Peptides against a protein of PDB entry 4Y8H. Designs and how they scored, part 1

Scores and structures below are computed, not measured.

Target 1, 222 residues: chain A of PDB entry 4Y8H
Amino acid sequence: TTIVGVKFNNGVVIAADTRSTQGPIVADKNCAKLHRISPKIWCAGAGTAADTEAVTQLIGSNIELHSLYTSREPRVVSALQMLKQHLFKYQGHIGAYLIVAGVDPTGSHLFSIHAHGSTDVGYYLSLGSGSLAAMAVLESHWKQDLTKEEAIKLASDAIQAGIWNDLGSGSNVDVCVMEIGKDAEYLRNYLTPNVREEKQKSYKFPRGTTAVLKESIVNICD
Below, numbering starts at 1 at the first letter of every chain, in headers, positions and changes, except where a header shows other numbers.
Peptide ipSAE is a variant of ipSAE made for these designs: the mean of its two directions, with the distance scale d0 fixed at 1.0 Angstrom where the peptide's residues are scored. Compare it only between designs on the same protein; published cut-offs may not carry over.
The geometry check fails a fold that doesn't show the stated peptide or that is severely misdrawn somewhere.

## One batch from the design tools (peptide; made by RFdiffusion4, then SolubleMPNN)

Design b1_p15_1_s2
Fold by OpenDDE base, seed 2:
Structure b1_p15_1_s2 (fold): chain B 222 residues (1-222), chain A 15 residues (1-15)
Amino acid sequence: as target 1 above (222 residues)
Amino acid sequence: SAAAAAAAARASILY
């Protein structure tokens, strides 16, 4: 996995690749790693797919209840705190590594969370097996006062670095843009740089294509 | 065994 978050002048963008794996096997070429916690708070997940999905759904549900109870829009720091306390309680056995981002009445926010419940804050972040490939791009091209378009480009370029260089990353780029005063913009398959061409030949051969050269009966009971 | 645990861990779907 390659996941990134980038703050810009009026909001935050997160992005992810779309490969899931089972050891050396590609399980899904076009999975969704961006999860909605609330309408304006999204996260990107790395680690165990089931854990990332389940924990974000659980906290999303509890954030909705908290919002109703407090009569307030959800805050990114509330989601962060709930996630980290939950993950810490399970001592890293819930294999979720998250970039959490969003906009709320206090502004735009970007955080990361590790499976043991530690958290980081930054203007740009990367996680997953492709995080170093992504970070090389981020460190080279990040600047202060990014525009929305510059941040989307930077995030997508960072994800592409993971797609091309990390075995755990691949296929497409998903993006979610959270701008202050706007609805979240979820861009599923924002880039699809790995569309395979149509197969030129069929692998269905006529019967008898492989000749039987010899037959033998072997007794295996003696 | 550690090898069996590692093999089981590799059976999980990862992002």
Scores: peptide ipSAE 0.410, ipTM 0.747, DockQ to the pose 0.529; fails the geometry check
Fold by OpenDDE base, seed 1:
Order: sequence, then C-alpha cells, then structure tokens
Structure b1_p15_1_s2 (fold): chain B 222 residues (1-222), chain A 15 residues (1-15)
Amino acid sequence: as target 1 above (222 residues)
Amino acid sequence: SAAAAAAAARASILY
C-alpha cells in the first residue's frame, strides 16, 4: 500500500493506491482504501484490510453519535483520539495504519495513526510499504502554501511513485479532497495508469477444434 | 512458528 496526505492553503487531500494483496498474490486490483469517517473526515488505510475497514466504521459510527449528542459537527481530533485509544487498547493486534484528514469548524487537519496507537501530525504524510517511494516525491516537491491543484498533483505523483516502485502498491490512484467550506470530493480512480490494452488475439477456438481420436466404454460392475 | 505466521499473513488480505 501507498497512502498519502497533503495539506493545502484551504484544506487537505488524501490519496491511495488500489492494490490489495495476499502474500505474493494480488487479491484485488482496484480496492478502495479511502474510508469516510464522517462527511468531511476521511481516512486512508494500510495494513490488514479487515481491521482498517472495521475500525474506521466503528469510529465513524461513534463519531456520528457524538455529533448528535453534542449538536456539533465532527472534529478530526475527536476521530484521532477515539482511533488511537482503541488501537492502543489492542496493543497493535488491530493491524490498522491510518492517515486521517478532514475539515471541521476548527480548520483543516492531517494526522497519521500507527497500529500501536501512536499519532503524528504534519503538512504531508505517507504510510504503507510504498511510503518511502511516496516520501521521496513529497520531500522533493512539497512547499508551503500549496494550491488545491498543486496538492492533488503532488499527492497523485507520490502515489504513482508507490505504484511503480512498491510491490505492495499498484493499479490506480484514488483521491479525496476536503476543502474548507465545501463538501468532500471523492475522486475514485482519479488516475488509471495501468489499463491494459485490448488483447490482439483470442485463444477461444471454435467447438470441435480438438478432435476425438479414440473412445471406449468400460463396464465397472462385476 | 515462522511457518504459521507466514501462513496467517498470507491468509489475510492486506492493503
């Protein structure tokens, strides 16, 4: 997996590749690694697929209840705290590594969470097996005061570095843009750089191409 | 065992 987050002048973007694996096998070529915690709070997941989906759904549900109870829009720091406390309780046995980002009444936020419950903050972040490939791009091209378009480009270039250089990453780039004062923009398959060309020939031969050379009937009863 | 851990790791879908 390659997942990234990049802050820009008026919000935050997260992006992910779309490969899932089972050891050396590609399980899904076009999975979705971007999860909605709330309408304006999204996360990208790396690690155990089931754990990332389950923990984000659990916290998303509890964030909705908390929002209703407090009569307040969900905050990214509330999701962060709930996620980290849950993950810490399970001592890294829940294999979820998350980039959590969003916009709320306090502004735009970008955090990362590791399976043991540690958290980081930054203007740009990467996680997963492709994180070093992504970080090489981020460190080379990140600047302060990015525009939305520059941040989407930077995030997608960082994911592509994972797609091309990391065995655990592949296929497509998914993006989610969370801008202050707007709805979240989920861009499923924002880039599809690995579309295979149409096969030049078919190996589907006409019926009867393989001749029957010999037939025998054997009685198996005594 | 390393084999059991490898088998368990291969059984799980990973992102």
Scores: peptide ipSAE 0.410, ipTM 0.744, DockQ to the pose 0.490; fails the geometry check
Fold by OpenDDE base, seed 5:
Structure b1_p15_1_s2 (fold): chain B 222 residues (1-222), chain A 15 residues (1-15)
Amino acid sequence: as target 1 above (222 residues)
Amino acid sequence: SAAAAAAAARASILY
């Protein structure tokens, strides 16, 4: 997995690749690693797929209840705190590594969470097996005061570094843009750089293409 | 159980 988050002047963007794996096997070529916690709070997940989906759904449900109870829009820091406390309780046995981002009445936010419940804050972040490939791009091209378009490009370029260089990453780039004063823009398959061309030849050979060179009948019953 | 097998299969899938 390669997941990234990038802050820009009026919001935050998160992006992810779309490969899931089972050891050396590609399980899904086009999985969705961006999860909605609330309408304006999204996360990208790395680690155990089931754990990332389950924990984000659990916290998303509790955030909705909390929002209704308090008569307040959900805050990214509330989601962060609930996620980290839950993950810490399970001492890293819930294999969820998350980039959590969003917009709320207090502004735009970008955080990361590790499975043991530690949290980081930054203007740009990467997680997953492709995180170093992504971070090489981020460190080379990140600047203050990014525009929305520059941030989407930087995030997508960082994910592409994972797609091309990390065995655990591949296929497509998904993006979610959370801009202050707007609805979240979920861009499923924002880039599809691995569309295979039409197969030049069929491997459906005519019957009899492979000749039988020799046949022998052996009695194996004693 | 089929549920345990399905859970184990998901637990082995990594993002």
Scores: peptide ipSAE 0.408, ipTM 0.738, DockQ to the pose 0.803; fails the geometry check
Fold by OpenDDE base, seed 3:
Structure b1_p15_1_s2 (fold): chain B 222 residues (1-222), chain A 15 residues (1-15)
Amino acid sequence: as target 1 above (222 residues)
Amino acid sequence: SAAAAAAAARASILY
């Protein structure tokens, strides 16, 4: 997996690749690694697929209840705190590694969470097996005061570095843009750089290509 | 067994 987050002047963008694996096998070529916690709070997940999906759904449900109870829009730091306390309780046995980002009444936020419950803050972050390939791009091209378009490009270029250089990453780029004062923009398959060409040969031969040499009816009941 | 635990770990889908 390659997942990234990048802050820009008026919001935050997260992006992910779309490969899932089962040992040496590609399990899914076009999985979704971007998860909605709330309408304006999204995360990207790396690690165990079931754990990343289940933990984000659990916290998403509790964030909705908390929002209703408080009559307030959810805050990214509330989701962060709930996630880290849950993960810490399970001592890293829930294999979820998350980049959590969003916009709320206090502004735009970008965090990372590790499975043992530690958290980091940054203007740009990467996680997963492709994180070093992504970070090489981020460290080379990140600057202060990015525009929305520059941040989307930087994030997508960083994911592509994972797609091309990490065995655990591949296929497509998904993006989610969270801008202050706007709805979240989820861009499923924002880039599809790995469309396979038509196969040179089909093994769908005409019926009768293999001759029937003999037919027999056998009674299998005594 | 360590082999069964390794086989179960290989059975998990990873991102």
Scores: peptide ipSAE 0.416, ipTM 0.744, DockQ to the pose 0.505; fails the geometry check

Design b1_p15_3_s1
Fold by OpenDDE base, seed 4:
Structure b1_p15_3_s1 (fold): chain B 222 residues (1-222), chain A 15 residues (1-15)
Amino acid sequence: as target 1 above (222 residues)
Amino acid sequence: SAADAIAAAAAALAA
């Protein structure tokens, strides 16, 4: 997995690759690693795919209840605190490594969370097996006062570094843009750089290309 | 069992 977050002048962007793995096996070529906690608070997940989905749904539900109870739009720091406390309670057994980002009445925010419940803050972040490949791009090209377009490009370039260089990352780039005063833009398959071209030749042979040399019918009910 | 190992490996989808 490669996941990134990048702050820009009026918001935050998160991005992810779309490969899921089971050890050396590619389990899913186009999984979704961007999860909605609330309309304007999204996260990218690395680690155990089921845990990232389940924990974000659980906290998303509790954030909605908290928003209703307080009569306030949900805050990224509230989601961060709830995720942190939940993950800490399970002592790292919930294998969720999250980049949490969003916009709220206090501004734009970008955080990371590790499975044991530690949290970091930054203007740019990367997690997952591709995090070093992504961070090499981020450290090379990040600047202050990024535009929305520059931040989307930087995040997408950082995810592509994971796609091309990390075995645990691959296929497509998903993006979610959270800009102050706007709805979140979830850009599923924003880049699809690994579309398989049509095979130059068909391996469909005419019927009869392979001769039947022997037939036997066996009754398995006797 | 081999079934438990397959079930455990199937549960460990790494994203």
Scores: peptide ipSAE 0.057, ipTM 0.524, DockQ to the pose 0.129; fails the geometry check
Fold by OpenDDE base, seed 5:
Structure b1_p15_3_s1 (fold): chain B 222 residues (1-222), chain A 15 residues (1-15)
Amino acid sequence: as target 1 above (222 residues)
Amino acid sequence: SAADAIAAAAAALAA
């Protein structure tokens, strides 16, 4: 997996690859690794796919209840705190590594969470097996005061570095853009750089392509 | 159980 988050001047973007693996096997070529916690708070997940999905759904439900009880829009820091407390309770046995991002009445936010419940803050972040490939792109091209378009490009270039160089990453780039004062823009398969071309050759040969080299008739009954 | 082994094999999906 390669997941990234990038802050820009008026919001935050997260992006992910679309490969799921079972050891050396590609299990899914086009899985979704971007999860909605609330309308304006999204998460990218690395680690155990079931744990990333289940924990984000659980916290998403609790954030909705919390929003209703408080009569307030959900905050990214509330989702962060609920996620980290849940993960810490399970001492790293829930294999969820998350980039949590969003917009709320306090502004735009970008955080990471590790399976043991530690949390980091940054203007750009990467997680997963492709995180070093992504970080090489981020460290080379990140600048302050990114535009929305520059941040989407930087995030997608960082995911592509994982797609091309990490065995655990592949296929497509998914993007979610969370801009202040707008709805979240979920761009499923924003880039599809691995579409297979039509096969130039057929493996269907005409009958008789394999010559019979020897025939023998054997009586099975005495 | 056989169900637990199938669930454990499904849990090995890395994202």
Scores: peptide ipSAE 0.056, ipTM 0.532, DockQ to the pose 0.119; fails the geometry check
Fold by OpenDDE base, seed 3:
Structure b1_p15_3_s1 (fold): chain B 222 residues (1-222), chain A 15 residues (1-15)
Amino acid sequence: as target 1 above (222 residues)
Amino acid sequence: SAADAIAAAAAALAA
């Protein structure tokens, strides 16, 4: 997996690859690794796919209830705190490594969470097996005061570095853009750089390609 | 068993 987050002047972008694996086997070529916690708070997941999905759904449900009880829009730091306390309770046995990003009434936020419940803050972040390939692109091309378009490009270039150089990453680029004062823009398959060409050969041979040397009819019922 | 290791590996979809 390769997941990234990048802050820009008026918001935050997250991106992910679309490969799922079972050891050396590609299990799914076009899985979704971007999860909605709330309308304006999204998460990218690496590690165990079932754990990343289940923990984000659980915290998403509790954030909705908390928002209703408080009569307030959900905050990214509230989702961060709920995720880290849940993961810490399970001492790293829930294999979720998350980039949590969003916009709220306090501004735009970008965080990471490890399975043991530690949390980091940054203007750009990467996680997963492709994180070093992604970070090489981020460290080379990140600057302050990125535009929305520059941040989407930087995030998608960083995911492509994982797709091309990490065995655990592949297929497509998914993107989610969270801009202050707008709805979240989920761009499923924003890039599809691995469309397979038409197969040059078929194993469908014409009838009679293999010569019949002998035929015999045997009655098996007495 | 080798079968249990295959079943455990099949349950752990890595993203």
Scores: peptide ipSAE 0.055, ipTM 0.519, DockQ to the pose 0.124; fails the geometry check
Fold by OpenDDE base, seed 1:
Structure b1_p15_3_s1 (fold): chain B 222 residues (1-222), chain A 15 residues (1-15)
Amino acid sequence: as target 1 above (222 residues)
Amino acid sequence: SAADAIAAAAAALAA
């Protein structure tokens, strides 16, 4: 997996690759690794796919209840705190590594969370097996005061570094853009750089292409 | 067994 987050001047972008693996096997070529916690709070997940999905759904439900109870829009720091306390309680046995990002009434936020419940803050972050490939791009091209378009490009270039160089990463780039004062823009398959060309020929031969050279009928009853 | 540990690790979908 390669997941990234990048802050820009008026919001935050997260991006992910779309490969799921089972050891050396590609289990899914086009899985979704971007999860919605709330309308304007999204996360990218690395680690155990079931754990990333289940924990983000659980916290998403609790954030909705908290939002209703407080009569307030959900905050990224509330999701961060709930996620980290949950993950810490399970001592890293929930294999969720998350980049959590969003916009709320306090502004735009980008955080990471590890399975043991540690949390980091940054203007750009990467996680997963492709994180070093992504970070090489981020460290080379990140600047302060990125535009939305520059941040989407930087995030997608960082995911592509994972796609091309990490065995655990592959297929497509998914993007979610969270801009202050706008709805979240989920760009499923924003890039599809691994589309196979159409097969020039079919290997489905007509019936009878292989001739029967010999037949024998043996009676098995005396 | 090492095979069971590999099978258990291989059964987890990793993203």
Scores: peptide ipSAE 0.054, ipTM 0.535, DockQ to the pose 0.102; fails the geometry check

## One batch from the design tools (peptide; made by RFdiffusion4, then SolubleMPNN)

Design b1_p19_7_s1 (from b1_p19_7, 5 letters changed)
Fold by OpenDDE base, seed 2:
Structure b1_p19_7_s1 (fold): chain B 222 residues (1-222), chain A 19 residues (1-19)
Amino acid sequence: as target 1 above (222 residues)
Amino acid sequence: DAAAAAAAAAEAARAAIVY
């Protein structure tokens, strides 16, 4: 997995690759690693697929209830706190590694969470087995005051570094853009750089292509 | 026992679908 988050001047972008694995097997070539916690708060997940999906759904439900109870728009720091407390309770046995990002009435936010419940903050972040390949691109090309378009390009270039250099990453780039004062823009398969060409030949031969060299009938009941 | 538990945990981790 390669997941990234990048802050820009008016919001935050997250991106992910689309490979899932089962040991040495590619389980899905086009899985979705971007999860909605609330309309304007999304996360990217690495680690156990079921744990990342289940924990983000659970916190998404609790954030909706909390929003209704408080009569307030959901905040990224509330999602961060709920996720870290839940993960810490399970001592890293819930195999979820998350980049959590969003926009709320306090501005734009970007955080990471590890399975044991530690949290980081940054202007750019990467997680997963492809995180070093992604970070090499981020460290080379990140600058302050990124535009939306520059941040989408930087995030997608960082995911592509994981696609090409990490065995656990592959296929496509998914993007989610969260800009202040706008709806979240979920760009499923924003890049599809691994489309296979049409197969030039078929190995389906006509019946009789293999010559019979010799026939013999042996009675085995005598 | 600890090596067998670590091997079983590694095999279970290989059997899980991972992002």
Scores: peptide ipSAE 0.382, ipTM 0.721, DockQ to the pose 0.434; fails the geometry check
Fold by OpenDDE base, seed 5:
Structure b1_p19_7_s1 (fold): chain B 222 residues (1-222), chain A 19 residues (1-19)
Amino acid sequence: as target 1 above (222 residues)
Amino acid sequence: DAAAAAAAAAEAARAAIVY
């Protein structure tokens, strides 16, 4: 997996690759690793797919209840705190590694969470097996005061570094843009750089292509 | 045995769908 988050001047972008694996096997070529916690709070997940999905849905449900109870829009720091406390309670046995990002009445936010419940803050972050490939791109091209377009490009270039260089990453780039004062823009398959060309040849040979070397009729009835 | 449980957990972790 390669997941990234990048802050820009008016919001935050997260991006992910679309490969899931089962040991050496590609389980899904086009899985969705971007999860909605609330309308304007999204996360990218790495680690155990079931744990990332289940924990983000659980916190998403509790954030909705909290929003209704408080009569307030959900805050990214509330989602962060709930995720952190939940993951810490399970001592890293819930295999969820998350980049959590969003916009709320307090502004734009970008955080990471590890399975043991540690959290980081940054203007750019990467997680997953492709995180070093992504970080090499981020460290080379990140600057302050990124535009929306520059941040989407930087995030997508960082995911592509994971797609090309990490065995755990592949296929497509998914993007979610959370801009202040706008709805979240979920760009499923924003880039599809691995569309397979038409197969140049068919391995369907005519019947009889393999020569019969010998035939023998054996009676197997007594 | 704890070693067999750890080996089964490691094999189950390899058998899990990972992002």
Scores: peptide ipSAE 0.382, ipTM 0.715, DockQ to the pose 0.457; fails the geometry check
Fold by OpenDDE base, seed 1:
Structure b1_p19_7_s1 (fold): chain B 222 residues (1-222), chain A 19 residues (1-19)
Amino acid sequence: as target 1 above (222 residues)
Amino acid sequence: DAAAAAAAAAEAARAAIVY
């Protein structure tokens, strides 16, 4: 997996590759690694697929209840705190590694969370097996005061570095843009750089292409 | 056997769908 987050002047972008694996096997070529915690708070997941999905859904549900109870829009720091306390309670046995990002009434935020419940803050972050390939792109091209378009390009270029160089990463680039004062823009398959060309030949032959050489009827009631 | 348990855990982890 390659997941990234990049802050820009008016918000935050997260991006992910779309490969899932089972050891050496590609399980899904086009899985979704971007999860909605709330309308304007999204995360990218790496690690055990079931754990990333389950923990983000659980915290998403609790954030919705908390939002209703408080009559307040969900805050990224509330999701961060709930996630880290949950993961810490399970001592890293929940194999979820998350980049959590969003916009809320306090501004735009970008965090990472590890399975043991540690958390980091940054203007750009990467996680997963492709994180070093992504970070090489981020460290080379990140600057202050990125535009939305520059941040989407930087995030997608960083995911492509994972797609091309990490065995655990592949297929497509998914993007989610969270801009202050706008709805979240989920760009499923923003890039599809691995579409195979049309097959030059088909192995679907007409029925009867193989001749019947011999037939025999055998009575089995003796 | 701790080695058998570790091998079973490693194989189970390899068999899990990973992002």
Scores: peptide ipSAE 0.392, ipTM 0.715, DockQ to the pose 0.433; fails the geometry check
Fold by OpenDDE base, seed 3:
Structure b1_p19_7_s1 (fold): chain B 222 residues (1-222), chain A 19 residues (1-19)
Amino acid sequence: as target 1 above (222 residues)
Amino acid sequence: DAAAAAAAAAEAARAAIVY
């Protein structure tokens, strides 16, 4: 997996590759690694697929209840705190590694969470087996005061570095853009650089390619 | 045997779907 987050002047972008694996096997070529916690708070997941989906759904449900109870829009720091306390309670046995990003009434935020419940803050972050390939691109091209378009480009280039160089990463780039004062823009398959070409040959032969030389009907009842 | 249980646990972990 390669997942990234990049802050820009008026928001945050997260991106992910679309490969899932089962040991040496590609399980899915086009899985979704971007999860909605709330309308304007999204995360990218790495690690055990079931754990990343289940923990983000659980916290998403509790964030909705908390928002209704408080009559307030959900905050990224509330989702962060709920996720880290849950993961810490399970001492790293829930194999979820998350980049959590969003916009709320306090601004734009970008965080990471590890399975043991530690959390980091940054203007750019990467996680997963492709994180070093992604970070090489981020460290080379990140600057302060990125535009939305520059941040989407940087995030997608960092995911592509994972797609090309990490065995655990592959296929497509998914993006989610969270800009202050706008709805979240989920760009499923924003890039599809690995479309399989048409197979040059088919093993579907014409009927009659193998001739029937003899037929016989045998009664098996006495 | 503890070795067979550890091998089965390692195989089950390799059989998990990973992002």
Scores: peptide ipSAE 0.394, ipTM 0.717, DockQ to the pose 0.439; fails the geometry check

